# Peptides against a protein of PDB entry 7PB4: the designs that were tried, part 8

Target 1, 105 residues: chain A of PDB entry 7PB4
Amino acid sequence: KMLNIKEYKEKLLSTLGEFLEDHFPLPDRSVKKKKKNIQESSVNLITLHEMLEILINRLFDVPHDPYVKISDSFWPPYVELLLRNGIALRHPEDPTRIRLEAFHQ
Target 2, 218 residues: chain B of PDB entry 7PB4
Amino acid sequence: DALQMAVGYFEKGPIKASQNKDKTLEKHLKTVENVAWKNGLASEEIDILLNIALSGKFGNAVNTRILKCMIPATVISEDSVVKAVSWLCVGKCSGSTKVLFYRWLVAMFDFIDRKEQINLLYGFFFASLQDDALCPYVCHLLYLLTKKENVKPFRVRKLLDLQAKMGMQPHLQALLSLYKFFAPALISVSLPVRKKIYFKNSENLWKTALLAVKQRNR

## One batch from the design tools (peptide; aimed at target 1 F19 F24 I87 L100)

Design b1_p13_2_s3 (made by RFdiffusion4, then SolubleMPNN; from b1_p13_2, 8 letters changed)
Fold by OpenDDE base, seed 1:
Formats: sequence, structure tokens, C-alpha cells
Structure b1_p13_2_s3 (fold): chain B 105 residues (1-105), chain C 218 residues (1-218), chain A 13 residues (1-13)
Amino acid sequence: as target 1 above (105 residues)
Amino acid sequence: as target 2 above (218 residues)
Amino acid sequence: MMQLRLMIEELLE
């Protein structure tokens, strides 16, 4: 039974990943290597799928503090998307931290 | 060059040592405004100044003035637009700045060098339809961006829900009509055949400037 | 957006 749940979750995550890739892809940062020294910190942005995985994992691993700190790898439009759609919530005291909204059963 | 000095000022920020920070700011802002409205700005200048306007580095009044003078000499870089959308989501700009940005984006749409990355932002723009202040301008933007591949059942439902909530708004009807054109099977509702598509932003702040840009690039 | 929420809800169940 537990194996089936894990497989089901993996399938759901995969389906979600496909959906997110189709509808909310990362912009292609063709960082044209032009030489000027602006250290645009080549921060590798993570996918929305990866962001959600982080949030989900945090919720399960640390349910009493399910908040994740927003890193530079978090693309701001993704953060805003999650917040606007009620998928994520900002920490009331620390706006740099977000959690998945507890979907009440 | 006075423009380069002005752009550099905004990019680097005010040097602490100037006793009259406001006077210096105003001087540089006027320089940018004058050049932008007379000749337009280079794509690199727009890239810098657009990000500054949306980053929250300066006050809303300054940001608004900068954004109003984001007039291209020739083209706007798509990358600048992508970066701008990112800044909008950081939440350091006012609601009025967001509205102004979308108005600007629609007005300057034809001057953006490429649309590939902007098309990838379709979902984000669509998500902004829920903002009542943005909705008219976002509908216009989506009308310009929408391809057959973007017309999905869930988006149709969302548009119909918005129509139910907001009423039969001309901008929503225009977008729905386009959706029906691409996917008639998804929209069973009879849309009034409007002969003329009307978007509220037809009277843009940049009308005169845009005419001048088009004349110079011809 | 509702679909995304539903998918996430299903994952959390």
C-alpha cells in the first residue's frame, strides 16, 4: 500500500512537472557572454516544479515549521504565481519565507 | 554625454556627498526625459532605466517618470521585458507602476526585438487577469500574444468566470473572440459579433512619441 | 490556476 502511494505521488509530480513546463517555463537566459564585467551572478534559477518539490518536502519533513527561505534561485514570477493563487503563503513575520498553504481536507 | 551621466547616476545611485540630492536627481531625470521624447533611448539605456524604475530603488514619483520616458530610439530588448516582469513580481513597485508598465508594454509591443521569451511568459500575464486594475491592459497584451497553443480549456473557463464576475467588458470580449477563433469548440457561448475590437488603452501616453519613432525608423 | 491548485492538493493528500 505504501509503495502504491509513493508511485502515485511520483506520477502526480511528473504530470505536474509536464504541466508546469508547458505553461510556466523558465525564460531562456541566453546570457550573451558579452565581456562587460557586470557580475550578473549566474544564479541558476530552478523550475517551478523544483520549487514546489522543495515546498512539499519541507511541509512533510518539518510540519511545525514548513517555511522555506526564498533563495536567489527562486524566480520572482514563480513566487508571485504561487502566492497569488493561494498555493503558498508568506511567513507573517518574515516575508523572505514561504510555505505551502495547508489545503484543508 | 549628458545622457550617459544621467543614466550612470540612476544606475550607480546618488553619490552621498552631494548636498542637493534632489536637485541633482531632477537634473538627470529631466535629461533622460528630454532625450527620450526627442530622440528615443537606446536599447541598453532602456534596459538599465527600466530595471531601475521597477526595482524600487527610487520613489514612486521618480519611477513613474522614468517609466513614462522609456521610449525606444529603435528597438527594445526582449530581455529587458523579461527582467522587468521579474521586478514586478518582487513587489517593490506600486500598483500604479504595474499598470503603467502593462500600458507601456502594449504601447511598445511592436518595438520589442523578439517575442519568443515574452510568449513564454503567457501564463504569468494570464494570471494577472485577476487584478482588476491590470485586466484591461493584460487582455490587450494577451490579444497580441495569443496563439492557438495558448488556448486551453482551463483558460477559457477562467475568462468566462471573469466575465461573469466583471460583466461583458470589451477587452474580455475581444480576447474571448480571439480564443473562439482559435478553438471554437471550447467556447459555446454566443459572443456578440463586434465589428471593432476596442481596448481602453488605444489612447496611450506615448502616441506622439511612437509616431515620431516610426517616422525615424522608416 | 485552479487546475494547478487541484494537482497540488492531490499531491498533498
Scores: peptide ipSAE 0.183, ipTM 0.805, DockQ to the pose 0.268
OpenDDE base, seeds 2, 3, 4, 5: peptide ipSAE 0.182, 0.175, 0.155, 0.145; ipTM 0.807, 0.803, 0.808, 0.801; seed 2 fails the geometry check

Design b1_p13_2_s4 (made by RFdiffusion4, then SolubleMPNN; from b1_p13_2, 7 letters changed)
Fold by OpenDDE base, seed 2:
Structure b1_p13_2_s4 (fold): chain B 105 residues (1-105), chain C 218 residues (1-218), chain A 13 residues (1-13)
Amino acid sequence: as target 1 above (105 residues)
Amino acid sequence: as target 2 above (218 residues)
Amino acid sequence: SMLLRLMIEELLL
C-alpha cells in the first residue's frame, strides 16, 4: 500500500512535469545573457516544476512554517500564476514568502 | 526635467494630501503624454510607467492613459514586458486594460529589444485565447511568436475547439494556418487558403507615433 | 489553469 502511494506520487509528479513542459515552456536555463561588461547577475531562473517541488517539499518537511522565500530565481510570472490560481498564498506579514495552499484543511 | 518629475510622481506616488491631487496628477500625465507622442520615451521610463499602469496603483482611467503613451524613443526592454505580464497574472487591472496591453504589445513588438523571454511566455499568452475580448489580439501576438517547437497537439486541439465554439474567425484562421505550416500532420482539416492574413489593426492607436519612431531610428 | 490546480491538489492528497 505505501509503496503504491509513493509510486503514484512519482507518477503524478512526472505527469505534472510533462504537463508543465508542454504547457509552460521552461525558462531556458541557457539564457546566457551575452557578457556585456556590466555584472548583470545572470540569475538562473528555475522551472515552474522546480518551484512547485520546492513548495511541496517545504510543506511536507516543515509543516509548521511551510513558507518559502521568493528568490531571484523565481520567475515573477510563475509566482503570480501560482498565486492567482490559488495554488500558493503569500505570507500575511511578508510578501516575499509564499506557501502552497493547504487544500486538505 | 518636467518628464523626470512626472515619472517620479507616478513612481513615488502623491506625497502630501494636497487638495490639488487631481490637478497635479493631470499635469504630470499631460507631461508624459506630450513627451511620449513628440519624442517617445526612454526604455527606463517605459519600464517604470508600464509597471505602474498595470500594478493597479492608480485608477483605470489613469492606467489607460499611461498605457496609451508607452511609445518608445528607440527600444522597449523585454524585461518591461515580462514585468507587465506578471501584473496581468495578478489580475488587478481591468479587462479593458488587458485588451489595450495586448494591442500595445502587438503594435510595439518590433521595438522590443529581445524576444527570448517573451517567447517563454508563449504558454501564458496561449491561455489568454479563451478570453473572447483578448482572443483577436492574442492570436496576432501568437502569430508573431509561434515557432515550430510551440506547435503541440494539445494546442492544436484547443485552437480547433475554440474554432468550433467561435466559428471561423480571421485571426484564428491565421494562427491555425501558421500551425499547419509548421506541423501539417497535426491539422487534418483543410483550411481555406486565405491569400491575405487579416488581423485587427491593433496599431491604429499608435500609427502616427510608430511612423515617427521608425523615422527617428533610420 | 484549473487542471494545474487539480493536479497539485491530487499530489497533495
Scores: peptide ipSAE 0.125, ipTM 0.666, DockQ to the pose 0.330
OpenDDE base, seeds 1, 3, 4, 5: peptide ipSAE 0.047, 0.033, 0.095, 0.101; ipTM 0.720, 0.434, 0.395, 0.459

## One batch from the design tools (peptide; aimed at target 1 T15)

Design b1_p14_1 (made by RFdiffusion4)
Pose (drawn by RFdiffusion4):
Structure b1_p14_1 (pose): chain A 91 residues (1-28, 43-105), chain B 212 residues (1-189, 196-218), chain P 14 residues (1-14)
Amino acid sequence: KMLNIKEYKEKLLSTLGEFLEDHFPLPDVNLITLHEMLEILINRLFDVPHDPYVKISDSFWPPYVELLLRNGIALRHPEDPTRIRLEAFHQ
Amino acid sequence: DALQMAVGYFEKGPIKASQNKDKTLEKHLKTVENVAWKNGLASEEIDILLNIALSGKFGNAVNTRILKCMIPATVISEDSVVKAVSWLCVGKCSGSTKVLFYRWLVAMFDFIDRKEQINLLYGFFFASLQDDALCPYVCHLLYLLTKKENVKPFRVRKLLDLQAKMGMQPHLQALLSLYKFFAPALISVKIYFKNSENLWKTALLAVKQRNR
Amino acid sequence: SLLFEMVQELVELS
């Protein structure tokens, strides 16, 4: 069961990365890829389940943040505009 | 054949400015509906015309008439439905066309050969609950399509939030009752739906439904 | 829409 989940997770991640690079590229400060941004969000969601918010730096391309906000993937902090969290789809 | 000429004409897409083209389009569309309302269309022709109507090609009236004449002689391929969902995901489709398509998918539910690949699009179907114009028809569709495996906690939470936003609507209550039946531990709380009149009820479709 | 579904499954698997 574990190996099956692993195979599925790795296949999903690789295809997701390819899809992101194909459909959500950077334009050309130092910006990070959307993949790294999603990785940071997913890591913070499970590492700190009591505070899954991550500060928005200058490396976050505002179009990516807005994209994640519009599609229900990322959620804004009720008071602090510089923080965003990932929607807890698992619960 | 008389129908294949119209199918090819619609596959060619919209043409130049109209000198006599309006009459030509009308003749082809009349031929298609006559065939559809007399004995029905085959799976291949339906696969073609449904996806042509749900694409950006042709105006709204042509797409509306095509959807209203999408009556199967036998069965409907599920791959056509998958491609239709995809065309809906493209976004170049009219709202009224989307409503008409969901009404058609509800009406033609028992005439789709397989429904497993359609159930795999449960997420795309569920995401359309945000749109309050598609909400009743999407709820009617999900009432028919929902299996036990589809009742995920996230969806229960989002449906409860939508109930709190819109109120205890009949279609929302029916879908929530179905979710309760399938997963009572995730939450506490088929049949009549408004605007569920079968627009595509021909006599032959009726005899096929009774034979079903 | 597709991105949402893929990210949702990845979160569930994590």
Fold by OpenDDE base, seed 5:
Parts: sequence; structure tokens; C-alpha cells
Structure b1_p14_1 (fold): chain B 105 residues (1-105), chain C 218 residues (1-218), chain A 14 residues (1-14)
Amino acid sequence: as target 1 above (105 residues)
Amino acid sequence: as target 2 above (218 residues)
Amino acid sequence: SLLFEMVQELVELS
């Protein structure tokens, strides 16, 4: 039964990944290394898929503390997207932490 | 030149030791405003100042004034817009600034050099429809961005749900009409044949400036 | 949204 759940989870994640790639791709950061000191922090942004994977895994692995700290790799529009759609919630006391919203419907 | 000094001031920030910080700020702000309204700003200047306006580095009054003078000499870089959207989400700008940004984006839409990357943000903009303050302007933006491939069943459902909640708003009707045009099979509801597409005049703030830009680029 | 539905399904598996 556990194997079936894991396989199903992987399949869903794969399908989700395809959907997200099609509908919510990362904008090409034209790394125009223009010379000047604008520390465009070359922070490698993660995909929305990767972000969700992190959140999902945290929920599964640490259900009593399912919150993930927002890092520099989290593109703000993606964070906003998750929050606005009710997919994620901010920690009530720490706005730098978010979790997946458990919808028990 | 005076403009470079002004832009540099906003980019580097005020030097702590200046007794006349407010006077200096006002001087540089006026310089930017004057040049922007007379000649427009270069794409690089807009890139810098737009992000500053949305970053929360300065107070709301200053940010508002900067954003109001983001008038291009020729074009606005798509990259600047994408970066701006990121800053918008960091939560350091006011709600009024967000509204102003979307108004600006709609008003300046034709001056953005490319739309490919902005179109990738379609899903993000669509999610912003639920914000009552932003909804009219986001509808207008989506009206400008929407392609056939963007019209999906789940988005149609969301628009119809939104209409059920907030009523038959002109801006929603305009967007739904476009959706029906691209995908008539997805919208079974009879939409009133409104002959006139009505959006709020977002460009009114920049009407004179936009006319000047068009004249210079002829 | 399809995104929301898929995420909900994943969460329900937890």
C-alpha cells in the first residue's frame, strides 16, 4: 500500500510538473551580465514545480512543522501565486515561512 | 549631467551625513520628473528607477512620484517589467503603488519592446483578478495579453465565478468576450453583445506624455 | 484551477 502511494505521488508530481512548465514557466532572466555593480544576485531561481515539491515533501516529512522558509531562490511572483490561490499559507508569526494548505474536502 | 546625478542618487541612496536630505531628494526628484515629461527616459533609466519605485527603498510619496514619471523616450525593456513584477510581490510597496503600476503597465504597454516574457506571466496576472482593487486593470492587461493558448477551461470557470460574485462588470465582460472569441465552445453563456469595450482609462495620467512620445518617435 | 486541484490531490495523499 505504501509503494502504491509513493508511485501515485510521483505520477502526480510528474503531471503537475508538465502542467507548470506549460502554464507557469520561469521568465528567461536574460543574464545580461551588464558590467555595472548592480548585484543582480545571480540567485538561481527554482521552478514553481520545484517549489511545490519542496512544500509537499516538507508536509510529508515533517507534518508537525510543515513550514518552509522562503529563500532567495523563491521567485516572489510564485510565492504570491501560491498564496493568492490558497495553495499556501504564511506562518501567522513568521511571514518568511509558508506551508501547503491542507484542503480536506 | 543632472539626470545622471539624480538617477545615481536614487540608485546609491542618500548619504547619511547630508543635513539637507529632503531638499536634495526633492531636487533630484524634480530633475527626473522634468526630463521624463519633456524628453522621456532612456530604457536604462527606467530600468533603474522603476525597480527603485517598487523596492520600498523610499517612502510611498516618493515611489508614487517616481512611478508617475516612468515615461519612455522610445521603449521600455521587457526585462524591466518582469523585474518590476517581482518587486511588486515582495510586499514593500503600498496597495496604491500596485494599482498605479498596473495602470502604468497598461498605459505603456505598446512601448514595451517585447511581450514574450510578459506573456509567461499570464498565469500570475490572472491570479491577481481576485484583488478587487486590481481587477479592472488586470482585466485590461489580460485583454491585451490573451492569446488562444491562454484560454483554458479552468480560467473560463474562474472568470464566470468571479462574475457571479462581483456582477457583470464591464471589464470582466470585455475579457470574457475575448475568451469567447478564441474559444466559443468553452463559453456557453450568452454574453450581451456589447458593441463597446469599456476599460477604465488608465492612460489618462500619461495622456499628454504619451502624445509627446508618439510625436518624437514618428 | 487545475493547479489547485492537483495540489489538493497531492496534499490529500499525505
Scores: peptide ipSAE 0.090, ipTM 0.832, DockQ to the pose 0.221
OpenDDE base, seeds 1, 2, 3, 4: peptide ipSAE 0.054, 0.101, 0.113, 0.087; ipTM 0.706, 0.836, 0.782, 0.834; seeds 2, 3, 4 fail the geometry check

Design b1_p14_1_s1 (made by RFdiffusion4, then SolubleMPNN; from b1_p14_1, 6 letters changed)
Fold by OpenDDE base, seed 1:
Structure b1_p14_1_s1 (fold): chain B 105 residues (1-105), chain C 218 residues (1-218), chain A 14 residues (1-14)
Amino acid sequence: as target 1 above (105 residues)
Amino acid sequence: as target 2 above (218 residues)
Amino acid sequence: MELRLMVEELVILS
């Protein structure tokens, strides 16, 4: 039973990874030539998979304060995607913090 | 020139030493507006000003005016659009600005130099369908972007659910019809055969300007 | 499967 759960979890992770890559890839930054734009972030963006991992880990590590600070590595469209899909929730008092939504078990 | 000074003002911000910040702002804004509507803006100027309009650096009134004059002389860089979408999601711009952006994006779609990266944003645009204010324009955008590979069962379900919630909206019907065209097996519901597809704002804010741009670039 | 459902299931399995 435990093995089956582990195997299923691994399969799910793989499926999720593929899904995220197919439907929500990061934009190709390599196309950005040196343009004089103040808004150019030199910060490396993390994948949506990595973002979810951070949120999930925080939920389990600190269940009473499961909020993660939005860093510069968080691509704003990913944050918005998670919020709009009911996967994440902004902190009611601090919009720079988000948590994984409480899912019914 | 005057345009470069104006763009520089918006990019670098107001110089503290200005006694009348509002007059200076208005002067530069009028300069940008004048050039944009008469001749269009270079892709680099659009890149700078579009991001400024969405970054929340200035007030809503200023941002709206900037966005309204994002008229290309020739092309808009795809990169500018990608960056703009990022700023849009930061939440520093108003809802009206977001609506205006999508209207702009649809209106200027043919002037974007390439679509490869924008196509990658398909899922993000699709997620915005649930916003009632954005939905009509996002449907139009998705109608322009949708390829067979984008038509997935989960997206079909979401569209049908949205239709159940919002009713038989013409823009939703148009998108669903396209989905059915690409994947008829996924949509069992009979859709009215529309000879003409109608989206909101067929006559957009930039109609006259766009005609001029097209004429200049023939 | 929807993204939310996949994440939800992943959380449940964690």
Scores: peptide ipSAE 0.556, ipTM 0.893, DockQ to the pose 0.331
OpenDDE base, seeds 2, 3, 4, 5: peptide ipSAE 0.522, 0.525, 0.537, 0.521; ipTM 0.876, 0.876, 0.884, 0.873

Design b1_p14_1_s2 (made by RFdiffusion4, then SolubleMPNN; from b1_p14_1 with S1M F4R E5L)
Fold by OpenDDE base, seed 1:
Structure b1_p14_1_s2 (fold): chain B 105 residues (1-105), chain C 218 residues (1-218), chain A 14 residues (1-14)
Amino acid sequence: as target 1 above (105 residues)
Amino acid sequence: as target 2 above (218 residues)
Amino acid sequence: MLLRLMVQELVELS
């Protein structure tokens, strides 16, 4: 039973990863040729998968304060996507912090 | 030149020493507006000013005016659009600015140099369909962007759900019709055969300017 | 949304 759950979880993670890559990929930064006025963001953006992993881990590691600080590595469209779809919630007092939404069964 | 000074002002921000910040702002804004409507702006100028308009650096009135004069001389860089979408998601601009941006994006779509990166944003645009104010314009944008590979069962369901909620909206029908064209098996519902696809005329704000741009670039 | 459901299921399995 536990093996089945683990296997299913792995399959789900894989499926989720594929889904995120297919439908919500990061824009290719390589297209930024040296144009004089384009501020090259030196910040490496993380994938949506990685962002979700961070949020999930925080929820389980610190359930009483499950909020994650939004870093420069968080692509704003991803944050907005999670918020709009009810997957994440902003901290009521600190908009720079987000948590994974509590999913009720 | 005057335009470079104006763009520089918006980029670097107001110099603290100016006694009349509002007059200076207005002067530079008028300069940008004048050049944009007469000659269009270079892609680099659009890149700078578009981000400024969406970053929340200035007030809504200023941002709106800047965005309204984002008229290209020749082309708009897709990178500018990608960055703009990022700024929209930061949430420092008003809802009206977001609507205006999508109207602008649809109106200027043909002037964007490349579509590869914009196509990658398909999912994000699709997610914005749930915003009632954005929905008509997002549908139009998606109509322009949609490829067969974008038509998925979950998106079909979402569109049908939106239709159930909002009614038989022309913009939703247009997008659904396109979806049915690409994947007829996913849409079992009989869609009225509309001879004419109807979207809100997003380009109305720029109609004269767009005609001029097209004439210059022939 | 499918994404939400997938994330929800993942959280439930964690």
Scores: peptide ipSAE 0.428, ipTM 0.859, DockQ to the pose 0.331
OpenDDE base, seeds 2, 3, 4, 5: peptide ipSAE 0.428, 0.415, 0.421, 0.414; ipTM 0.860, 0.838, 0.858, 0.834; seed 3 fails the geometry check

Design b1_p14_1_s3 (made by RFdiffusion4, then SolubleMPNN; from b1_p14_1, 6 letters changed)
Fold by OpenDDE base, seed 5:
Structure b1_p14_1_s3 (fold): chain B 105 residues (1-105), chain C 218 residues (1-218), chain A 14 residues (1-14)
Amino acid sequence: as target 1 above (105 residues)
Amino acid sequence: as target 2 above (218 residues)
Amino acid sequence: MELRLMVEKLVELS
């Protein structure tokens, strides 16, 4: 039973990864960094997959404070996507912090 | 020239804490407005000013005025749009500014030089459908962007759920009809055969400007 | 499958 769960988890992770790549890829920043002071061009953005991993890990590692500070590596559209889909929640007092939604059935 | 000075002002901010900050701001804003409506703006100027309008650097009134005059001389860079979407999500602009941006995006859609990167934002735009204020304009945008590969079962379900919630809105029906066209097997519900696709386009703030742009680029 | 559902399942399995 445990092996089946592990295998299922791996398959799910793979499926999720593919889904995220297909439907929510990062825009190609391959356009030549025009030296314009656009803060977005200089920061390495993480993938949505990585963002989710961070949120999930935080939930399990620090359950009493499951919030993650939004860094410059967090692409704003991803943050909004997670919020709008009910996957993440903003901290009620600090909008710069988000947590994974508690999916407790 | 005056435009360069104006753009520079907005980009770099006011150099001196002069007592006449408001007058200076108004002067530069009027300069941008005048040039934009008369001649249109270069892609580089739009790139700069669009981001400024959405970054929250200035107040809502100023941002609104800047955004309203984001009229291209020729083309808008796709990169500018992608960056703008990012700024939009940072939350430093008002809800009204967000609405205005989507209206602008729809209005200026044909003047964007490329669509490849914008198409990658499809999922993001789709997620914005649940915003009541944005929904009509996002539907229109999605109508313009939707390809067969974007029509997925989960998105169909979301649209149908949204329809159940807000009713049979013309803009939503238009998008659903397109979805049915691409993937008829996914939409079992009978959609009313509407002869005319209806989007809120009658209040296009840029109608006159767009006509002028088209005339200049003929 | 919806993104939310996938994430929910993943969390449940974690």
Scores: peptide ipSAE 0.541, ipTM 0.897, DockQ to the pose 0.331
OpenDDE base, seeds 1, 2, 3, 4: peptide ipSAE 0.513, 0.539, 0.527, 0.511; ipTM 0.882, 0.895, 0.888, 0.881

Design b1_p14_1_s4 (made by RFdiffusion4, then SolubleMPNN; from b1_p14_1, 4 letters changed)
Fold by OpenDDE base, seed 5:
Structure b1_p14_1_s4 (fold): chain B 105 residues (1-105), chain C 218 residues (1-218), chain A 14 residues (1-14)
Amino acid sequence: as target 1 above (105 residues)
Amino acid sequence: as target 2 above (218 residues)
Amino acid sequence: MLLRLMVEELVELS
């Protein structure tokens, strides 16, 4: 039973990764326009998959404070996507922090 | 020139706490407006000003005026649009500004130099369908962007759910009809055969300007 | 949404 759960989890992770890559990829920043003022071009953005991993890990590692601070590596569309779909919630007092939504089993 | 000074003002912000801040702002804004409506703006100028309009650096009134004059001389850079979408998601602009942006995006769609990166944003636009204020314009945008590969079962379900919730809206029907065209097996429901696809006239704000742009680029 | 469902399931399995 445990082996089946592990295998299923791996399959799910793989499927999720593929889904995220296919439908919510990062924009191709290959065009490094040398424009000084574009903060977005100079920051290494993480994938949506990585963002979710961070949120999930925080929930399990620090359940009493499951919030993650939004860094410059967080692409705003990803944050918005998670919030709009009820996957993440903003901290009620600090909008710069988000947590994974508590899903009922 | 006057335009460069105006763009520089918006980019760098007001240097001195001058008592005449409002007058200076208005002067530069009028300069941008005048040039944009008469000649259009260069892609670089649009890149700068579009981001400023959506960044929340200035008040809503100023942002609205800037966005309304984002009229290209020739083309709009796809990169500018991608960046703009990012700014929209930061949440520092008003709801009305977001609506105006989507109207602008639809109106200026043909002037965007490339669509490859915008197509990658399909999922983000689709996620915005749930916003009642944005839905009509997002449907129009998606109608322009949708390819066969974008038509997935989960998106079909979402559209049908939206239709069930808000009724048979013309903009939803238009998008669903396109989806059915690409993937008839996914849409079992009978869609009314509408001869005319109807979207809100997003381009009305820029009708005169768009005609001028087309004339200059012939 | 499929994304939400997938994330929910992943969290449940974690």
Scores: peptide ipSAE 0.410, ipTM 0.852, DockQ to the pose 0.333
OpenDDE base, seeds 1, 2, 3, 4: peptide ipSAE 0.382, 0.394, 0.409, 0.397; ipTM 0.681, 0.818, 0.854, 0.844; seed 3 fails the geometry check

Design b1_p14_2 (made by RFdiffusion4)
Pose (drawn by RFdiffusion4):
Structure b1_p14_2 (pose): chain A 91 residues (1-28, 43-105), chain B 212 residues (1-189, 196-218), chain P 14 residues (1-14)
Amino acid sequence: KMLNIKEYKEKLLSTLGEFLEDHFPLPDVNLITLHEMLEILINRLFDVPHDPYVKISDSFWPPYVELLLRNGIALRHPEDPTRIRLEAFHQ
Amino acid sequence: DALQMAVGYFEKGPIKASQNKDKTLEKHLKTVENVAWKNGLASEEIDILLNIALSGKFGNAVNTRILKCMIPATVISEDSVVKAVSWLCVGKCSGSTKVLFYRWLVAMFDFIDRKEQINLLYGFFFASLQDDALCPYVCHLLYLLTKKENVKPFRVRKLLDLQAKMGMQPHLQALLSLYKFFAPALISVKIYFKNSENLWKTALLAVKQRNR
Amino acid sequence: EVTVLEEIKLRLEM
């Protein structure tokens, strides 16, 4: 069961990365890829389940933040505009 | 053959400015509906015309008439439905066309050969609940399509939030009751749906439904 | 984690 989940996770992650690079590229400060941004969000969601918010830095391309906001992937902090969290789809 | 000429004409897409082209389009569309309302269309023709109508090609009236004449002689391929959902995801489709398509998918549900690959698109179907114009028809569709495996906690939470936003709507209540039946531990709370008239009820389709 | 990745991929494909 564990190995099957692992194989599925790795396959999903690789295909997701390819899809992101194909459909959501950077334009050319130092910006990070959308993949790294999603990785930071996923990591913070499970590492700190009581505060899954990550600060928005200058490396976050505003179009990516807005994209994640429009599609119900990322959620804004009720008071602090510089923080965003990942939607807890697992619950 | 008389119908294949019209299928090829619609596959060629819209043509130049109209000198006599309006009459030609009308003749081809009349031929298709005559065949559809007399004895029905085959799976291949349906696969072609449904996806042509759900694409950005041709105006709204042509797509509406094509959707209203999508009556199967036998069965409907599920791959055509998958491609149709994919064309809906493209977004170059009219709202009224989307409503008509969901109505057609509800009406033609028992005439799709397989439904497992369609159930795999449960997520795409569920995401359309945000749109309050598609909400009743999407709920009607999910009432038919929902299995036990589809009742995920996230979907229950989002459906409860939508019920709180819109109120206890009949279609939302019916879908929530189905979710309660399938997963009572995740939440506490098929039949009549408004605007569920079968627009595609020909006599032969009726005999086939009774034979079903 | 898998559910999150599936939902992300699904919503971006829309």
Fold by OpenDDE base, seed 3:
Structure b1_p14_2 (fold): chain B 105 residues (1-105), chain C 218 residues (1-218), chain A 14 residues (1-14)
Amino acid sequence: as target 1 above (105 residues)
Amino acid sequence: as target 2 above (218 residues)
Amino acid sequence: EVTVLEEIKLRLEM
């Protein structure tokens, strides 16, 4: 039963992933390597798919603390998108933490 | 030069020792404003100053003034716009700054060097239609960005739902008319043939500056 | 979980 749920989750994530790639792709940061010390944070941004996977997994794996810390890999427009669309919530006391919305509560 | 000193001040922050922080800030801000309105700013200067205006490093009044003088000499880098959108989402800028940014983006749209990466933000901008304060300007931006490939059934439904919620807004009608042009089968609703597309004149703030930019680039 | 993904998609379409 758990395996079937995992496989089903993976299929759904795949379908969602295609949708996310089509409609919410990351902008190509032209890493123009030009030498000037502007710490353009070489931080690799994660896809919206990856971000959602992290949030979903955290909700199920740690339901008592379902919050994920916003890292530099979290593209701010994606965070805003999830918050605006009611998909994610900020932690009430720590704005650097977000959780997936509990749609079934 | 005076402009480099001013930009450097905003980038590096106030040198600790200035007793008259406010006077120094005002001096540099006026320098940027004067150059921007007379000659425009280089793409690199716009890149730096947009970040500063949207990062929340300074107060809203200063940020607003900086953003109002983001006038290009020739072009604006697409990368600067993408970075700016990111800064807008960090939550350190006011709602009024967000509105002003979208007005600026629409006004300066033709001066952005490339549109490929901005077009990838289409979905993000479309989601911003839900913000009542941004909606008129986002509609205008989407009108400028929309390609046939962006016209999807779910977006049509969303626009119709927004129209049902907000009423028949001229900016929504303009965008829907464009959607109908690209995908007539998706929009069965008879849209009034608006001969005139009425967006809010977001460019009015920069009308004189835009004329000057166009004259310099001829 | 299925319902969560469907709801996410739905909300992204909004």
Scores: peptide ipSAE 0.679, ipTM 0.932, DockQ to the pose 0.331
OpenDDE base, seeds 1, 2, 4, 5: peptide ipSAE 0.678, 0.677, 0.677, 0.676; ipTM 0.932, 0.932, 0.932, 0.932

